# Peptides against a protein of PDB entry 7SFY, part 18

Target 1, 41 residues: chain A of PDB entry 7SFY
Amino acid sequence: ELFNLESRVEIEKSLTQMEDVLKALQMKLWEAESKLSFATC

## One batch from the design tools (peptide; aimed at target 1 R8)

Design b2_p21_1_s1 (made by RFdiffusion4, then SolubleMPNN; from b2_p21_1, 14 letters changed)
Fold by OpenDDE base, seed 5:
Structure b2_p21_1_s1 (fold): chain B 41 residues (1-41), chain C 41 residues (1-41), chain A 21 residues (1-21)
Amino acid sequence: as target 1 above (41 residues)
Amino acid sequence: as target 1 above (41 residues)
Amino acid sequence: SELVELLKRALELKSKLDALM
């Protein structure tokens, strides 16, 4: 395990990116659920 | 700046939370796709 | 689908983070 500046910066960058992806997923999930609820037969 | 024990613990907590959200999204996605594929009019 | 691709990307990022710890 490396507890230095380089590793911390890389981890924080990755966490930020993952958070962005999760937010995008949440939005897409909402969109999919909306399509279902607005669907009519 | 230090990448110490406290920083590591906080990162691990954040990662765990993101994993929980991801799992929930996966389950909801499966449910939504199932509803679409089994839907008939 | 785009949603499936986003899930794949999230899992890849998690794997990368786990490897750094």
Scores: peptide ipSAE 0.117, ipTM 0.502, DockQ to the pose 0.054
OpenDDE base, seeds 1, 2, 3, 4: peptide ipSAE 0.107, 0.114, 0.104, 0.114; ipTM 0.518, 0.495, 0.521, 0.497

Design b2_p21_1_s2 (made by RFdiffusion4, then SolubleMPNN; from b2_p21_1, 14 letters changed)
Fold by OpenDDE base, seed 5:
Structure b2_p21_1_s2 (fold): chain B 41 residues (1-41), chain C 41 residues (1-41), chain A 21 residues (1-21)
Amino acid sequence: as target 1 above (41 residues)
Amino acid sequence: as target 1 above (41 residues)
Amino acid sequence: SELVELLKRALELQSKLDALQ
C-alpha cells in the first residue's frame, strides 16, 4: 500500500472512530453493572 | 435492556475485540510512518 | 439496540482495517 497523506488521514480517522466506540462500550458496561448492583441491593 | 451474565460476557468480548483492532491500526500507522521516514532519508 | 449498533460499527471498522492491510 502506498502510504501518503490521504492514507494517513484515513487511518487516523479510523482510530478516532474506534476509540469512540470503545468508550461507548465501556460506558454501557459500567452502566449495566451499576444497575445490576443497585437492583440487587 | 435486560442485563445478565450473557450480556456482560458479550460486551466484554466486544471490548477486547475493539482493543485488538485499535492496536492493529496503531501498529499499521507506526509501520507506515516508519517506512515513510526511512524512504525519505 | 445500542449494543447491536456498536457491534455493527465495530465490524465496519474491522472491514476498513482489513482493506488497508
Scores: peptide ipSAE 0.091, ipTM 0.518, DockQ to the pose 0.047
OpenDDE base, seeds 1, 2, 3, 4: peptide ipSAE 0.087, 0.087, 0.088, 0.076; ipTM 0.510, 0.512, 0.515, 0.454

Design b2_p21_1_s3 (made by RFdiffusion4, then SolubleMPNN; from b2_p21_1, 12 letters changed)
Fold by OpenDDE base, seed 3:
Structure b2_p21_1_s3 (fold): chain B 41 residues (1-41), chain C 41 residues (1-41), chain A 21 residues (1-21)
Amino acid sequence: as target 1 above (41 residues)
Amino acid sequence: as target 1 above (41 residues)
Amino acid sequence: SEDVELLKRARELLSKLEALQ
């Protein structure tokens, strides 16, 4: 069994997608945490 | 360059672990955002 | 090699994800 070019490309695409999601999560997490600190009661 | 099976397996293990962490983070984020909507004031 | 670099990238991304937990 070989780790062919297509398999490598698919893994790299997955890594890119995960990086994008990570960035989105970091922003959303910051927003959520910020909103909690802004709670008045 | 053709990658060997062992390298592919290790990469796939890492990806699986990352996906598990991502799911956990998404759940935590959902919970945090949900709690904000439960604010009493 | 490219496979070593790919693994390195995956490990780095994993570290970033784990840091968010």
Scores: peptide ipSAE 0.210, ipTM 0.589, DockQ to the pose 0.125
OpenDDE base, seeds 1, 2, 4, 5: peptide ipSAE 0.201, 0.209, 0.209, 0.209; ipTM 0.597, 0.590, 0.589, 0.591

Design b2_p21_1_s4 (made by RFdiffusion4, then SolubleMPNN; from b2_p21_1, 13 letters changed)
Fold by OpenDDE base, seed 5:
Structure b2_p21_1_s4 (fold): chain B 41 residues (1-41), chain C 41 residues (1-41), chain A 21 residues (1-21)
Amino acid sequence: as target 1 above (41 residues)
Amino acid sequence: as target 1 above (41 residues)
Amino acid sequence: SELVELLKRARELISKLDALM
């Protein structure tokens, strides 16, 4: 692999975006599960 | 939103994949940076 | 839906990042 400044910047940007999506998905999952628990009570 | 068992399973699978990729990228970044530091010393 | 779009984006990012590894 050619690891240079450009590739490093691209990886870091992609990591940040993925972390944001991951957090959003985790929150969505938690909310949905919480609502289902409430609705079934 | 229609949140059912299928959608939950799909989300959990996607989250697992994202976490694995995130860890792999973090490791690659660390290794590359470590090698660069060594090479410049 | 928002959930579908998030999953789509996640898969796109995974694919992109895999290509960078």
Scores: peptide ipSAE 0.152, ipTM 0.574, DockQ to the pose 0.050
OpenDDE base, seeds 1, 2, 3, 4: peptide ipSAE 0.140, 0.148, 0.149, 0.136; ipTM 0.528, 0.570, 0.573, 0.527

Design b2_p21_2 (made by RFdiffusion4)
Pose (drawn by RFdiffusion4):
Structure b2_p21_2 (pose): chain A 41 residues (1-41), chain B 38 residues (1-38), chain P 21 residues (1-21)
Amino acid sequence: as target 1 above (41 residues)
Amino acid sequence: FNLESRVEIEKSLTQMEDVLKALQMKLWEAESKLSFAT
Amino acid sequence: KDEIEETEERLEETKELLEEL
């Protein structure tokens, strides 16, 4: 039970970490999209 | 992470892909640690 | 996972636009 809880904790911790990493990645990706979109009309 | 130039967009897009590549492995690692904890 | 896949598709579209440029 203890091991299970330690797992679930470290799991969902990096799940939110991954969430933070991707959504900043999605924001910069949007900037690039707008850049190449406007540039190539 | 620049977008001033085409060359920089290219370098920046590849960095994003490398980041996603790291995220995929982290996702799989999480898939397994969870499967092993049920 | 779906967000990662969507981000990858968008990244491929952005690479195509970069080739067009």

Design b2_p21_2_s1 (made by RFdiffusion4, then SolubleMPNN; from b2_p21_2, 11 letters changed)
Fold by OpenDDE base, seed 4:
Structure b2_p21_2_s1 (fold): chain B 41 residues (1-41), chain C 41 residues (1-41), chain A 21 residues (1-21)
Amino acid sequence: as target 1 above (41 residues)
Amino acid sequence: as target 1 above (41 residues)
Amino acid sequence: MSELKQLEEKLKEAKSLLEAL
């Protein structure tokens, strides 16, 4: 495929979305583990 | 929701899947930019 | 389906999994 500005923007948009979801997952894991730790204290 | 080992495993599985896709997107961006750079040299 | 579209589909699947948790 021929690379152009539009293609770059689409890839960067997808990357940003993935990073946002990844961070959300990490936060959910932290919250779950924090609740468990609190309950076991 | 009560956190248990099964919930943790599911979250970690989702994290791994997201990281794999993120890396794949990063590689595609690099490949596209590399092709452009080569063409402009 | 382009490779980018395949990745977008995987992203969508991953988001759906996150929302289901």
Scores: peptide ipSAE 0.099, ipTM 0.528, DockQ to the pose 0.046
OpenDDE base, seeds 1, 2, 3, 5: peptide ipSAE 0.104, 0.098, 0.112, 0.090; ipTM 0.528, 0.525, 0.502, 0.481; seeds 1, 3 fail the geometry check

Design b2_p21_2_s2 (made by RFdiffusion4, then SolubleMPNN; from b2_p21_2, 10 letters changed; failed a check: too like the target's own chain)
Amino acid sequence: MEELEELEKKLWEAKSLLEAL

Design b2_p21_2_s3 (made by RFdiffusion4, then SolubleMPNN; from b2_p21_2, 11 letters changed; failed a check: too like the target's own chain)
Amino acid sequence: MKELEELEKKLWEAKSLLNAL

Design b2_p21_2_s4 (made by RFdiffusion4, then SolubleMPNN; from b2_p21_2, 12 letters changed)
Fold by OpenDDE base, seed 5:
Parts: sequence; structure tokens; C-alpha cells
Structure b2_p21_2_s4 (fold): chain B 41 residues (1-41), chain C 41 residues (1-41), chain A 21 residues (1-21)
Amino acid sequence: as target 1 above (41 residues)
Amino acid sequence: as target 1 above (41 residues)
Amino acid sequence: MEELKELERKLKEARSLLEAL
């Protein structure tokens, strides 16, 4: 595909969505690890 | 699902994959924008 | 995890975008 304004906007939107999912996964992982640590202490 | 070592490893691998894809997309976007800027200057 | 399923979907979309560039 030729890079143009439409393509740029589409890519930027996808990047933002992926970053949101990444952050959500990191939070879930942290919560699980924290609970596990607490439960085993 | 109960959080266990297997679940943690799976999540961490997924996070790494997402980060790699995000970085690749960012690089491609930067290259495209840079070329466009050069071509229009 | 629902988040994992969403990750897989987004990764697939991202790869398609990269290949189209």
C-alpha cells in the first residue's frame, strides 16, 4: 500500500489499541504475582 | 484460570511479542513519514 | 484470558499492516 494520510491514521490507531491491550496484560500479570506473593507469605 | 508458573510464562511471552510488533510498526511509520517529508521538501 | 485473545487478534492485525507497508 502507498503510504498516505489514511494509512498513517490507520497505523496510529492500531498502535494505540495494542498499547492499551499491553498495559492491561501488564496490570493483570502484576495483580496475579502480587496475590501469589501475599498468599505464600 | 488459576495463576501459576505456566500462565505467567505464557503472558510474559505474549507481552514480549506485542512489544516487538509495536516497535516494528513504529519504525515503519517513522520511515514512511521521513520519506514523505523528504519527498515533499 | 480475554486479554490474551485480544492480544492475538491485535498481533495478527499488526502483522498484516506491516506486510502491507
Scores: peptide ipSAE 0.112, ipTM 0.526, DockQ to the pose 0.052
OpenDDE base, seeds 1, 2, 3, 4: peptide ipSAE 0.109, 0.122, 0.123, 0.110; ipTM 0.523, 0.517, 0.519, 0.525; seeds 1, 2, 3 fail the geometry check

Design b2_p21_3 (made by RFdiffusion4)
Pose (drawn by RFdiffusion4):
Structure b2_p21_3 (pose): chain A 41 residues (1-41), chain B 38 residues (1-38), chain P 21 residues (1-21)
Amino acid sequence: as target 1 above (41 residues)
Amino acid sequence: FNLESRVEIEKSLTQMEDVLKALQMKLWEAESKLSFAT
Amino acid sequence: TLKEEIEESEERIETLKETLE
């Protein structure tokens, strides 16, 4: 039970971490999309 | 992470792909740790 | 959810690289 809880804690911790990493990544991607979109009309 | 130039967009897009590549492994690692904890 | 977001982000990068070419 203890091991299970340690797992679930370290799991959902990095799940939020991955959330934070990707959504900043999606924001810069959007900037690039707008850049190449406007540039190539 | 620059977008001033086409060369920089290219370098920046590859960095984003490398980041996603790391995220995919982290997602799989999480899939396994969870499967092993049920 | 994270997997879907990652797959969408990959498609967006690929589209951007094709546009860049």

Design b2_p21_3_s1 (made by RFdiffusion4, then SolubleMPNN; from b2_p21_3, 15 letters changed)
Fold by OpenDDE base, seed 1:
Structure b2_p21_3_s1 (fold): chain B 41 residues (1-41), chain C 41 residues (1-41), chain A 21 residues (1-21)
Amino acid sequence: as target 1 above (41 residues)
Amino acid sequence: as target 1 above (41 residues)
Amino acid sequence: SLKKQLEQLQDKLWKLKSLLS
C-alpha cells in the first residue's frame, strides 16, 4: 500500500516516538537490573 | 506526492531494527524478573 | 509497567508494519 507525503511524515513521526520509548524502556530496564544487583547480591 | 520506494525501504529498515531491539529487551526483562524470583541474597 | 509498555510498543510496530505491506 502506498501513502501520500502526509502519511509518510506521520509514520516517520510515530517511528521516532517509538524509538524514544524504546530508549526509555532500555534505561528503565538497566536501572531495574542495577537495583536488583544491589538489593539481592 | 506518494512516498517513493527508497523511503519505504528506509521505514521498513527502521521497523526491523526496532523489532530486534524489542525482542532483546523482552528477553532481558524476562531474565531480570527470573533473577528476582530466584533471588535469595 | 515495563511489560505493558513493551506490549504496547509491539502492537504499534505491528500496525505500522502492516500499513507498509
Scores: peptide ipSAE 0.146, ipTM 0.543, DockQ to the pose 0.186
OpenDDE base, seeds 2, 3, 4, 5: peptide ipSAE 0.142, 0.145, 0.144, 0.144; ipTM 0.532, 0.538, 0.543, 0.535

Design b2_p21_3_s2 (made by RFdiffusion4, then SolubleMPNN; from b2_p21_3, 15 letters changed; failed a check: too like the target's own chain)
Amino acid sequence: SLKEQLTQLQKKLWELKSKLS

Design b2_p21_3_s3 (made by RFdiffusion4, then SolubleMPNN; from b2_p21_3, 16 letters changed; failed a check: too like the target's own chain)
Amino acid sequence: SLREQLTQLQDKLWELKSKLS

Design b2_p21_3_s4 (made by RFdiffusion4, then SolubleMPNN; from b2_p21_3, 15 letters changed; failed a check: too like the target's own chain)
Amino acid sequence: SLREQLEQLQKKLWELKSKLS

Design b2_p21_4 (made by RFdiffusion4)
Pose (drawn by RFdiffusion4):
Structure b2_p21_4 (pose): chain A 41 residues (1-41), chain B 38 residues (1-38), chain P 21 residues (1-21)
Amino acid sequence: as target 1 above (41 residues)
Amino acid sequence: FNLESRVEIEKSLTQMEDVLKALQMKLWEAESKLSFAT
Amino acid sequence: EEEAEELLEEAEELNEEMDEK
């Protein structure tokens, strides 16, 4: 039970970490999209 | 992470792909740790 | 029509600046 809880803790921790990493990545991707979109009309 | 130039967009897009590539492995690692904890 | 032409000029100028860098 202890091992299970340690797992679930370290799991959902990095799940939020992956959430934070991707959504900053999605924001810069949107900037690039707007850049190439306006540039190539 | 620059978008001033086409050269920088290219370098920046590859970096984002490398980041997603790291995220895919972290997702799989999480899939397994969880499967092993049920 | 004038606004569309202005936007196209701005896009061309932007493309030139990006190609120079």

Design b2_p21_4_s1 (made by RFdiffusion4, then SolubleMPNN; from b2_p21_4, 13 letters changed)
Fold by OpenDDE base, seed 5:
Structure b2_p21_4_s1 (fold): chain B 41 residues (1-41), chain C 41 residues (1-41), chain A 21 residues (1-21)
Amino acid sequence: as target 1 above (41 residues)
Amino acid sequence: as target 1 above (41 residues)
Amino acid sequence: SEKELLLKKLAEEYRKKMDEL
């Protein structure tokens, strides 16, 4: 299989999608850990 | 335009690393949310 | 090529982001 324009476009789409998911997960993790830190018991 | 093997390998390495980070973040998120659910106060 | 160089730069930027995590 050759690394051509179509393959490049698919990889770029995947990278962008993964970056978006990473950001979302990082924010959710921060939120969860923040709430956990407010535990008083 | 065709890309060489070296360029493809570098991109694939990055994708693999991102996948590993995604998995780790997902697990950490699950752990944080699980601990939060155990709050009794 | 220019496009190949762009993809290499993109890959490098992602590697940097991964190292920060």
Scores: peptide ipSAE 0.114, ipTM 0.484, DockQ to the pose 0.018
OpenDDE base, seeds 1, 2, 3, 4: peptide ipSAE 0.112, 0.104, 0.113, 0.114; ipTM 0.507, 0.505, 0.510, 0.512

Design b2_p21_4_s2 (made by RFdiffusion4, then SolubleMPNN; from b2_p21_4, 13 letters changed)
Fold by OpenDDE base, seed 5:
Structure b2_p21_4_s2 (fold): chain B 41 residues (1-41), chain C 41 residues (1-41), chain A 21 residues (1-21)
Amino acid sequence: as target 1 above (41 residues)
Amino acid sequence: as target 1 above (41 residues)
Amino acid sequence: KELEELLKKLAEEFRKKMDAL
């Protein structure tokens, strides 16, 4: 089974979207964890 | 330019791995945010 | 094309999950 150029481009676009979401989640996680260190008691 | 079966399988594996990482990050984010609510001051 | 559609749907679902955070 083969994927042509069109299929490749669509797959790459989808992967990019997923990577963007992954990065966003990583940033939010970092923010949340960082805020825990700001607790004063 | 074409992608064969081998390339497709590798892409699918990568996507599955990304999904697993995203799920893990969501869980960790939930844990971190939940801990913020436990602050008493 | 079936695989492409599945990949698009997966990406969209992840985006929705991100937006809900």
Scores: peptide ipSAE 0.102, ipTM 0.485, DockQ to the pose 0.021
OpenDDE base, seeds 1, 2, 3, 4: peptide ipSAE 0.101, 0.101, 0.099, 0.101; ipTM 0.502, 0.506, 0.480, 0.508

Design b2_p21_4_s3 (made by RFdiffusion4, then SolubleMPNN; from b2_p21_4, 14 letters changed)
Fold by OpenDDE base, seed 5:
Structure b2_p21_4_s3 (fold): chain B 41 residues (1-41), chain C 41 residues (1-41), chain A 21 residues (1-21)
Amino acid sequence: as target 1 above (41 residues)
Amino acid sequence: as target 1 above (41 residues)
Amino acid sequence: SKKLLEELLKALEYQKEMDAL
């Protein structure tokens, strides 16, 4: 792999995608835990 | 900030960490959804 | 769903491997 601007852009795209998935998982976790609390109360 | 080999290494460390967090969140989500299913059945 | 999350993680892992080449 050559380290250049194209490589940087690709890495940053991957980082952004992972961050988006992280946020989505956090939201789903929050929703699941909220519903769990409701169901167990 | 200059994009150099040191910066790449730092970004890759962050990517690895984010992937670990993704997996942890995935596990917690599955656990929460499993418990939700149990609680609502 | 669990299946969707697994597919997303597979896609991310593949991208990670491509970035490492």
Scores: peptide ipSAE 0.124, ipTM 0.530, DockQ to the pose 0.033
OpenDDE base, seeds 1, 2, 3, 4: peptide ipSAE 0.120, 0.120, 0.119, 0.118; ipTM 0.558, 0.527, 0.548, 0.545; seed 2 fails the geometry check

Design b2_p21_4_s4 (made by RFdiffusion4, then SolubleMPNN; from b2_p21_4, 16 letters changed)
Fold by OpenDDE base, seed 4:
Structure b2_p21_4_s4 (fold): chain B 41 residues (1-41), chain C 41 residues (1-41), chain A 21 residues (1-21)
Amino acid sequence: as target 1 above (41 residues)
Amino acid sequence: as target 1 above (41 residues)
Amino acid sequence: SLKELLELLKALEYRKKMDAL
């Protein structure tokens, strides 16, 4: 595998995309926990 | 959409999986950059 | 491999979309 500028850019784009998904999942988790807490309080 | 304990657990599992992939991608990036740096130094 | 990691990312994105429904 030959690493070049395009490969680096692609990896960085993938990392950014994953960070966005992580944030979305964290928000979903927060929402779920909030609803669960509401239901148990 | 009904959030319950199982949904929370599933989201947490997904988050953990994504964190693992993020770390793997970061390691790949580091490895690639290290090889590139070695080739350019 | 990088390819496998990208496929895992795609799978996670798919799950994200499904979870949003």
Scores: peptide ipSAE 0.116, ipTM 0.524, DockQ to the pose 0.022
OpenDDE base, seeds 1, 2, 3, 5: peptide ipSAE 0.100, 0.114, 0.094, 0.100; ipTM 0.504, 0.513, 0.460, 0.467

Design b2_p21_5 (made by RFdiffusion4)
Pose (drawn by RFdiffusion4):
Order: C-alpha cells, then sequence, then structure tokens
Structure b2_p21_5 (pose): chain A 41 residues (1-41), chain B 38 residues (1-38), chain P 21 residues (1-21)
C-alpha cells in the first residue's frame, strides 16, 4: 500500500510536469505557426 | 527559441520535437509505473 | 489527454515544417 501510494504520487507529479512542459511548448508552436502562416500568406 | 529567421525557426522546431520525444518516454514510464502499482 | 496533446503537437510541428520548406 505504501509503495502504491509513493508510485501514484511520483506519477501524477510528473504528469503535471509534463502538462506544464507541453503547454509552454504549444504556446511557442502557435507563435511559429502564426509566423510561417503570415509569411507564406 | 528564436523565430526571427527561417534558420532559427528550423532549429527551434527541432528542439520542440526533441522535447516531445522526451515527453513520450516520460508518458510511457508513467504508464508502466502505474500498471505495476495496481 | 497528454498523449492526444502530444500527437496534436507533433502534427502541428510537421505542418509548420511543411510551411517552412
Amino acid sequence: as target 1 above (41 residues)
Amino acid sequence: FNLESRVEIEKSLTQMEDVLKALQMKLWEAESKLSFAT
Amino acid sequence: ALKDEIEESETRIAETKTLLA
């Protein structure tokens, strides 16, 4: 039970970490999209 | 992470792909840790 | 949800590389 809880804790911790990393990545990707979109009309 | 130039967009896009590549492994690692904890 | 967002980001990056080319 203890091991299970340690797992679930470290799991969902990095899940929110992955959420934070990806959504900043999605924001910069949007900037690039707008850049190449406007540039190539 | 620049977009001033086409060369920089290219370098920046590859960095984002490398980041997603790391995220995919982290997702799989999480898939397994969880499967092993049920 | 994270997997879907990753796949969507990958498609968008491919599209952005196509525009760059």

Design b2_p21_5_s1 (made by RFdiffusion4, then SolubleMPNN; from b2_p21_5, 16 letters changed; failed a check: too like the target's own chain)
Amino acid sequence: SLKEQLTQLQKKLWEAKSKLS

Design b2_p21_5_s2 (made by RFdiffusion4, then SolubleMPNN; from b2_p21_5, 17 letters changed; failed a check: too like the target's own chain)
Amino acid sequence: SLKEQLTQLQDKLWKARSLLS

Design b2_p21_5_s3 (made by RFdiffusion4, then SolubleMPNN; from b2_p21_5, 17 letters changed; failed a check: too like the target's own chain)
Amino acid sequence: SLREQLTQLQDKLWKAKSLLS

Design b2_p21_5_s4 (made by RFdiffusion4, then SolubleMPNN; from b2_p21_5, 18 letters changed; failed a check: too like the target's own chain)
Amino acid sequence: SLEEQLKQLQDKLWEARSKLS

Design b2_p21_6 (made by RFdiffusion4)
Pose (drawn by RFdiffusion4):
Structure b2_p21_6 (pose): chain A 41 residues (1-41), chain B 38 residues (1-38), chain P 21 residues (1-21)
Amino acid sequence: as target 1 above (41 residues)
Amino acid sequence: FNLESRVEIEKSLTQMEDVLKALQMKLWEAESKLSFAT
Amino acid sequence: ELKEEIEEAEERIEEAKETLE
């Protein structure tokens, strides 16, 4: 039970971490999209 | 992470792909740790 | 949810690379 809880904790911790990393990535990707979109009309 | 130039967009897009590549492995690692904890 | 978001981001990066070419 203890091991299970340690797992679930370290799991959902990095899940939020992956959420933070991807959504900053999605924001910069949007900037690039707008850049190449406007540039190539 | 620059977009001033086409060369920089290219370097920046590859970095984002490398980042997603790291994320995929982290996601799989999480899939397994969870499967092993049920 | 994270997997879907990653797959969408990959598709968007491929579209951005094609546009860059």

Design b2_p21_6_s1 (made by RFdiffusion4, then SolubleMPNN; from b2_p21_6, 13 letters changed; failed a check: too like the target's own chain)
Amino acid sequence: SLKEQLEQLQKKLWEAKSKLS

Design b2_p21_6_s2 (made by RFdiffusion4, then SolubleMPNN; from b2_p21_6, 15 letters changed; failed a check: too like the target's own chain)
Amino acid sequence: SLEEQLKQLQDKLWEAKSKLS

Design b2_p21_6_s3 (made by RFdiffusion4, then SolubleMPNN; from b2_p21_6, 15 letters changed; failed a check: too like the target's own chain)
Amino acid sequence: SLKEQLTQLQKKLWEARSLLS

Design b2_p21_6_s4 (made by RFdiffusion4, then SolubleMPNN; from b2_p21_6, 16 letters changed; failed a check: too like the target's own chain)
Amino acid sequence: SLEEQLKQLQDKLWEARSLLS

Design b2_p21_7 (made by RFdiffusion4)
Pose (drawn by RFdiffusion4):
Structure b2_p21_7 (pose): chain A 41 residues (1-41), chain B 38 residues (1-38), chain P 21 residues (1-21)
Amino acid sequence: as target 1 above (41 residues)
Amino acid sequence: FNLESRVEIEKSLTQMEDVLKALQMKLWEAESKLSFAT
Amino acid sequence: AELEEEIEEAREELNEELDKP
């Protein structure tokens, strides 16, 4: 039970970490999309 | 992470792909740790 | 028409900046 809880803790911790990493990645991706979109009309 | 030039967009897009590639492995690692904890 | 010309000029300026090394 202890091991199970340690797992679930370290799991959902990096799940939120992955959430933070990607959504900043999605924001810069949107900037690039707008850049190449306006540039190539 | 620059978008001033086409050269920088290219370098920046590849960095984002490398980042996603790291995220995919982290997702799989999480898939397994969880499967092993049930 | 004036706004369209301004958008085309801004796009040309942007493409010139993007083609720089």

Design b2_p21_7_s1 (made by RFdiffusion4, then SolubleMPNN; from b2_p21_7, 14 letters changed)
Fold by OpenDDE base, seed 2:
Structure b2_p21_7_s1 (fold): chain B 41 residues (1-41), chain C 41 residues (1-41), chain A 21 residues (1-21)
Amino acid sequence: as target 1 above (41 residues)
Amino acid sequence: as target 1 above (41 residues)
Amino acid sequence: DEELRLLEAEREEFLKKLNEP
């Protein structure tokens, strides 16, 4: 499979999507950790 | 600019690294959520 | 290639922010 402009664009889209997911997971992690700290018995 | 084999390899490396970070973050999230579920008062 | 360098720079910046204390 040749790596052309189309393939590049798709990879860049994938990278962007991964970054968005990472950011979302960071927020979720923060929320979970915050709740854990608050709810710690 | 032309996307050649070298460019593809570097992008694939970047994607792999981001995927590894994503997996690590997902695992951390799971750990936090698991602790929260366990520690819920 | 310039576009690749920009993408790598963006990724690096993102990872730096991700790993900030």
Scores: peptide ipSAE 0.098, ipTM 0.482, DockQ to the pose 0.021
OpenDDE base, seeds 1, 3, 4, 5: peptide ipSAE 0.075, 0.075, 0.084, 0.090; ipTM 0.445, 0.472, 0.474, 0.471

Design b2_p21_7_s2 (made by RFdiffusion4, then SolubleMPNN; from b2_p21_7, 14 letters changed)
Fold by OpenDDE base, seed 1:
Structure b2_p21_7_s2 (fold): chain B 41 residues (1-41), chain C 41 residues (1-41), chain A 21 residues (1-21)
Amino acid sequence: as target 1 above (41 residues)
Amino acid sequence: as target 1 above (41 residues)
Amino acid sequence: EEEKKKLEEERKKYLEKLNLP
């Protein structure tokens, strides 16, 4: 494929998608770690 | 800045870095969730 | 660009604490 504006837009969309996944994983990790710290018996 | 080969290479490097971070976060999430499921009293 | 910079700094701090790349 040509290295043009369309290619840039496609790559930037991929970056945005990965950013969303990173945020979701960060939130889930925080939630899981928080539950561990608050765990009691 | 002009959309050129250098810009593309820079973006692709960022994508690769994010992929590495995603993998690391996924592993950490699994570890945390595993500890939660293993937790006993 | 400022938003991107802010996100990068936040990511850096978080990943440093977790000892992630």
Scores: peptide ipSAE 0.233, ipTM 0.602, DockQ to the pose 0.030
OpenDDE base, seeds 2, 3, 4, 5: peptide ipSAE 0.176, 0.173, 0.177, 0.178; ipTM 0.545, 0.536, 0.542, 0.541

Design b2_p21_7_s3 (made by RFdiffusion4, then SolubleMPNN; from b2_p21_7, 11 letters changed)
Fold by OpenDDE base, seed 1:
Parts: structure tokens; sequence; C-alpha cells
Structure b2_p21_7_s3 (fold): chain B 41 residues (1-41), chain C 41 residues (1-41), chain A 21 residues (1-21)
């Protein structure tokens, strides 16, 4: 596959989308852990 | 879905996998851009 | 292209994991 402007733009769009998903997953993990309660008895 | 140790482990595994893919894509982009030549005439 | 198709599949797989309850 030849590298050109179109392929570069597609790669950058994919990277941005994956970074957004990564941030969303990190937030979900943080929320879950922040709400997690431990045994106190 | 209730948060428990299993779900936490699955989320962390997914985050790690995604981070690895992002790094691989960043390397591919860097290699492509570093090899890109421009018109000199 | 083959590269775009591979990236699409990977993004969709991660979106499905995000939407999992």
Amino acid sequence: as target 1 above (41 residues)
Amino acid sequence: as target 1 above (41 residues)
Amino acid sequence: SALEEQLRKEREAFREKLDKP
C-alpha cells in the first residue's frame, strides 16, 4: 500500500478515535473504582 | 454489570491492548512520514 | 484499503468493549 495524504489522514483519524475510546475507558474504570466499597466488618 | 475484580481485570486488559495498538499505529505513522519525500523539481 | 479495513475492525472491537455493561 502506497503512502499518500489520504492514508495519512485516515491513520490520524483512527488514532484520534482510539484515544477518545481510551479516555472513555479510563473514565469508566475511575468511576467504578471510586464507587467501589470494601468490607468494613 | 456489577463491578468486581473480574470486570476490573478485563477493563485493564483492554486498556493495555489498546495502548499497544496506539503505540504501533504511532510508529507506523512516524515511519511513513520519515520516509516521505517531496518534489524537488 | 486493507489498512483502513483493519483499523476499522480494531476500532469497532474497542467500541463494543466500551459499550459492554
Scores: peptide ipSAE 0.111, ipTM 0.520, DockQ to the pose 0.022
OpenDDE base, seeds 2, 3, 4, 5: peptide ipSAE 0.106, 0.098, 0.104, 0.103; ipTM 0.531, 0.467, 0.519, 0.476

Design b2_p21_7_s4 (made by RFdiffusion4, then SolubleMPNN; from b2_p21_7, 11 letters changed)
Fold by OpenDDE base, seed 1:
Structure b2_p21_7_s4 (fold): chain B 41 residues (1-41), chain C 41 residues (1-41), chain A 21 residues (1-21)
Amino acid sequence: as target 1 above (41 residues)
Amino acid sequence: as target 1 above (41 residues)
Amino acid sequence: SALEELLEAARAAYREKLAKP
């Protein structure tokens, strides 16, 4: 497979984008779950 | 936003899928970079 | 190539989740 500076940069860019989305989704999940409270009734 | 069991499961599935792809890409990058050697000439 | 396929999958996942409210 081809490997050069351009391909490496593209891979790194894609990884960063996915990581950003992952962080956002994880935060949303945390926020949603944090709003749930234990029912006492 | 609506939060129920279905939505939580969907989010978790999405996160897992993305994490798997991230791991694969990270490994590919590592493999590619590991094949590069310093030129002595 | 296999690498290109993985990259495309990553981009697709990114686009899909970016649009999710």
Scores: peptide ipSAE 0.090, ipTM 0.494, DockQ to the pose 0.025
OpenDDE base, seeds 2, 3, 4, 5: peptide ipSAE 0.088, 0.090, 0.083, 0.082; ipTM 0.462, 0.466, 0.499, 0.497; seeds 3, 4 fail the geometry check

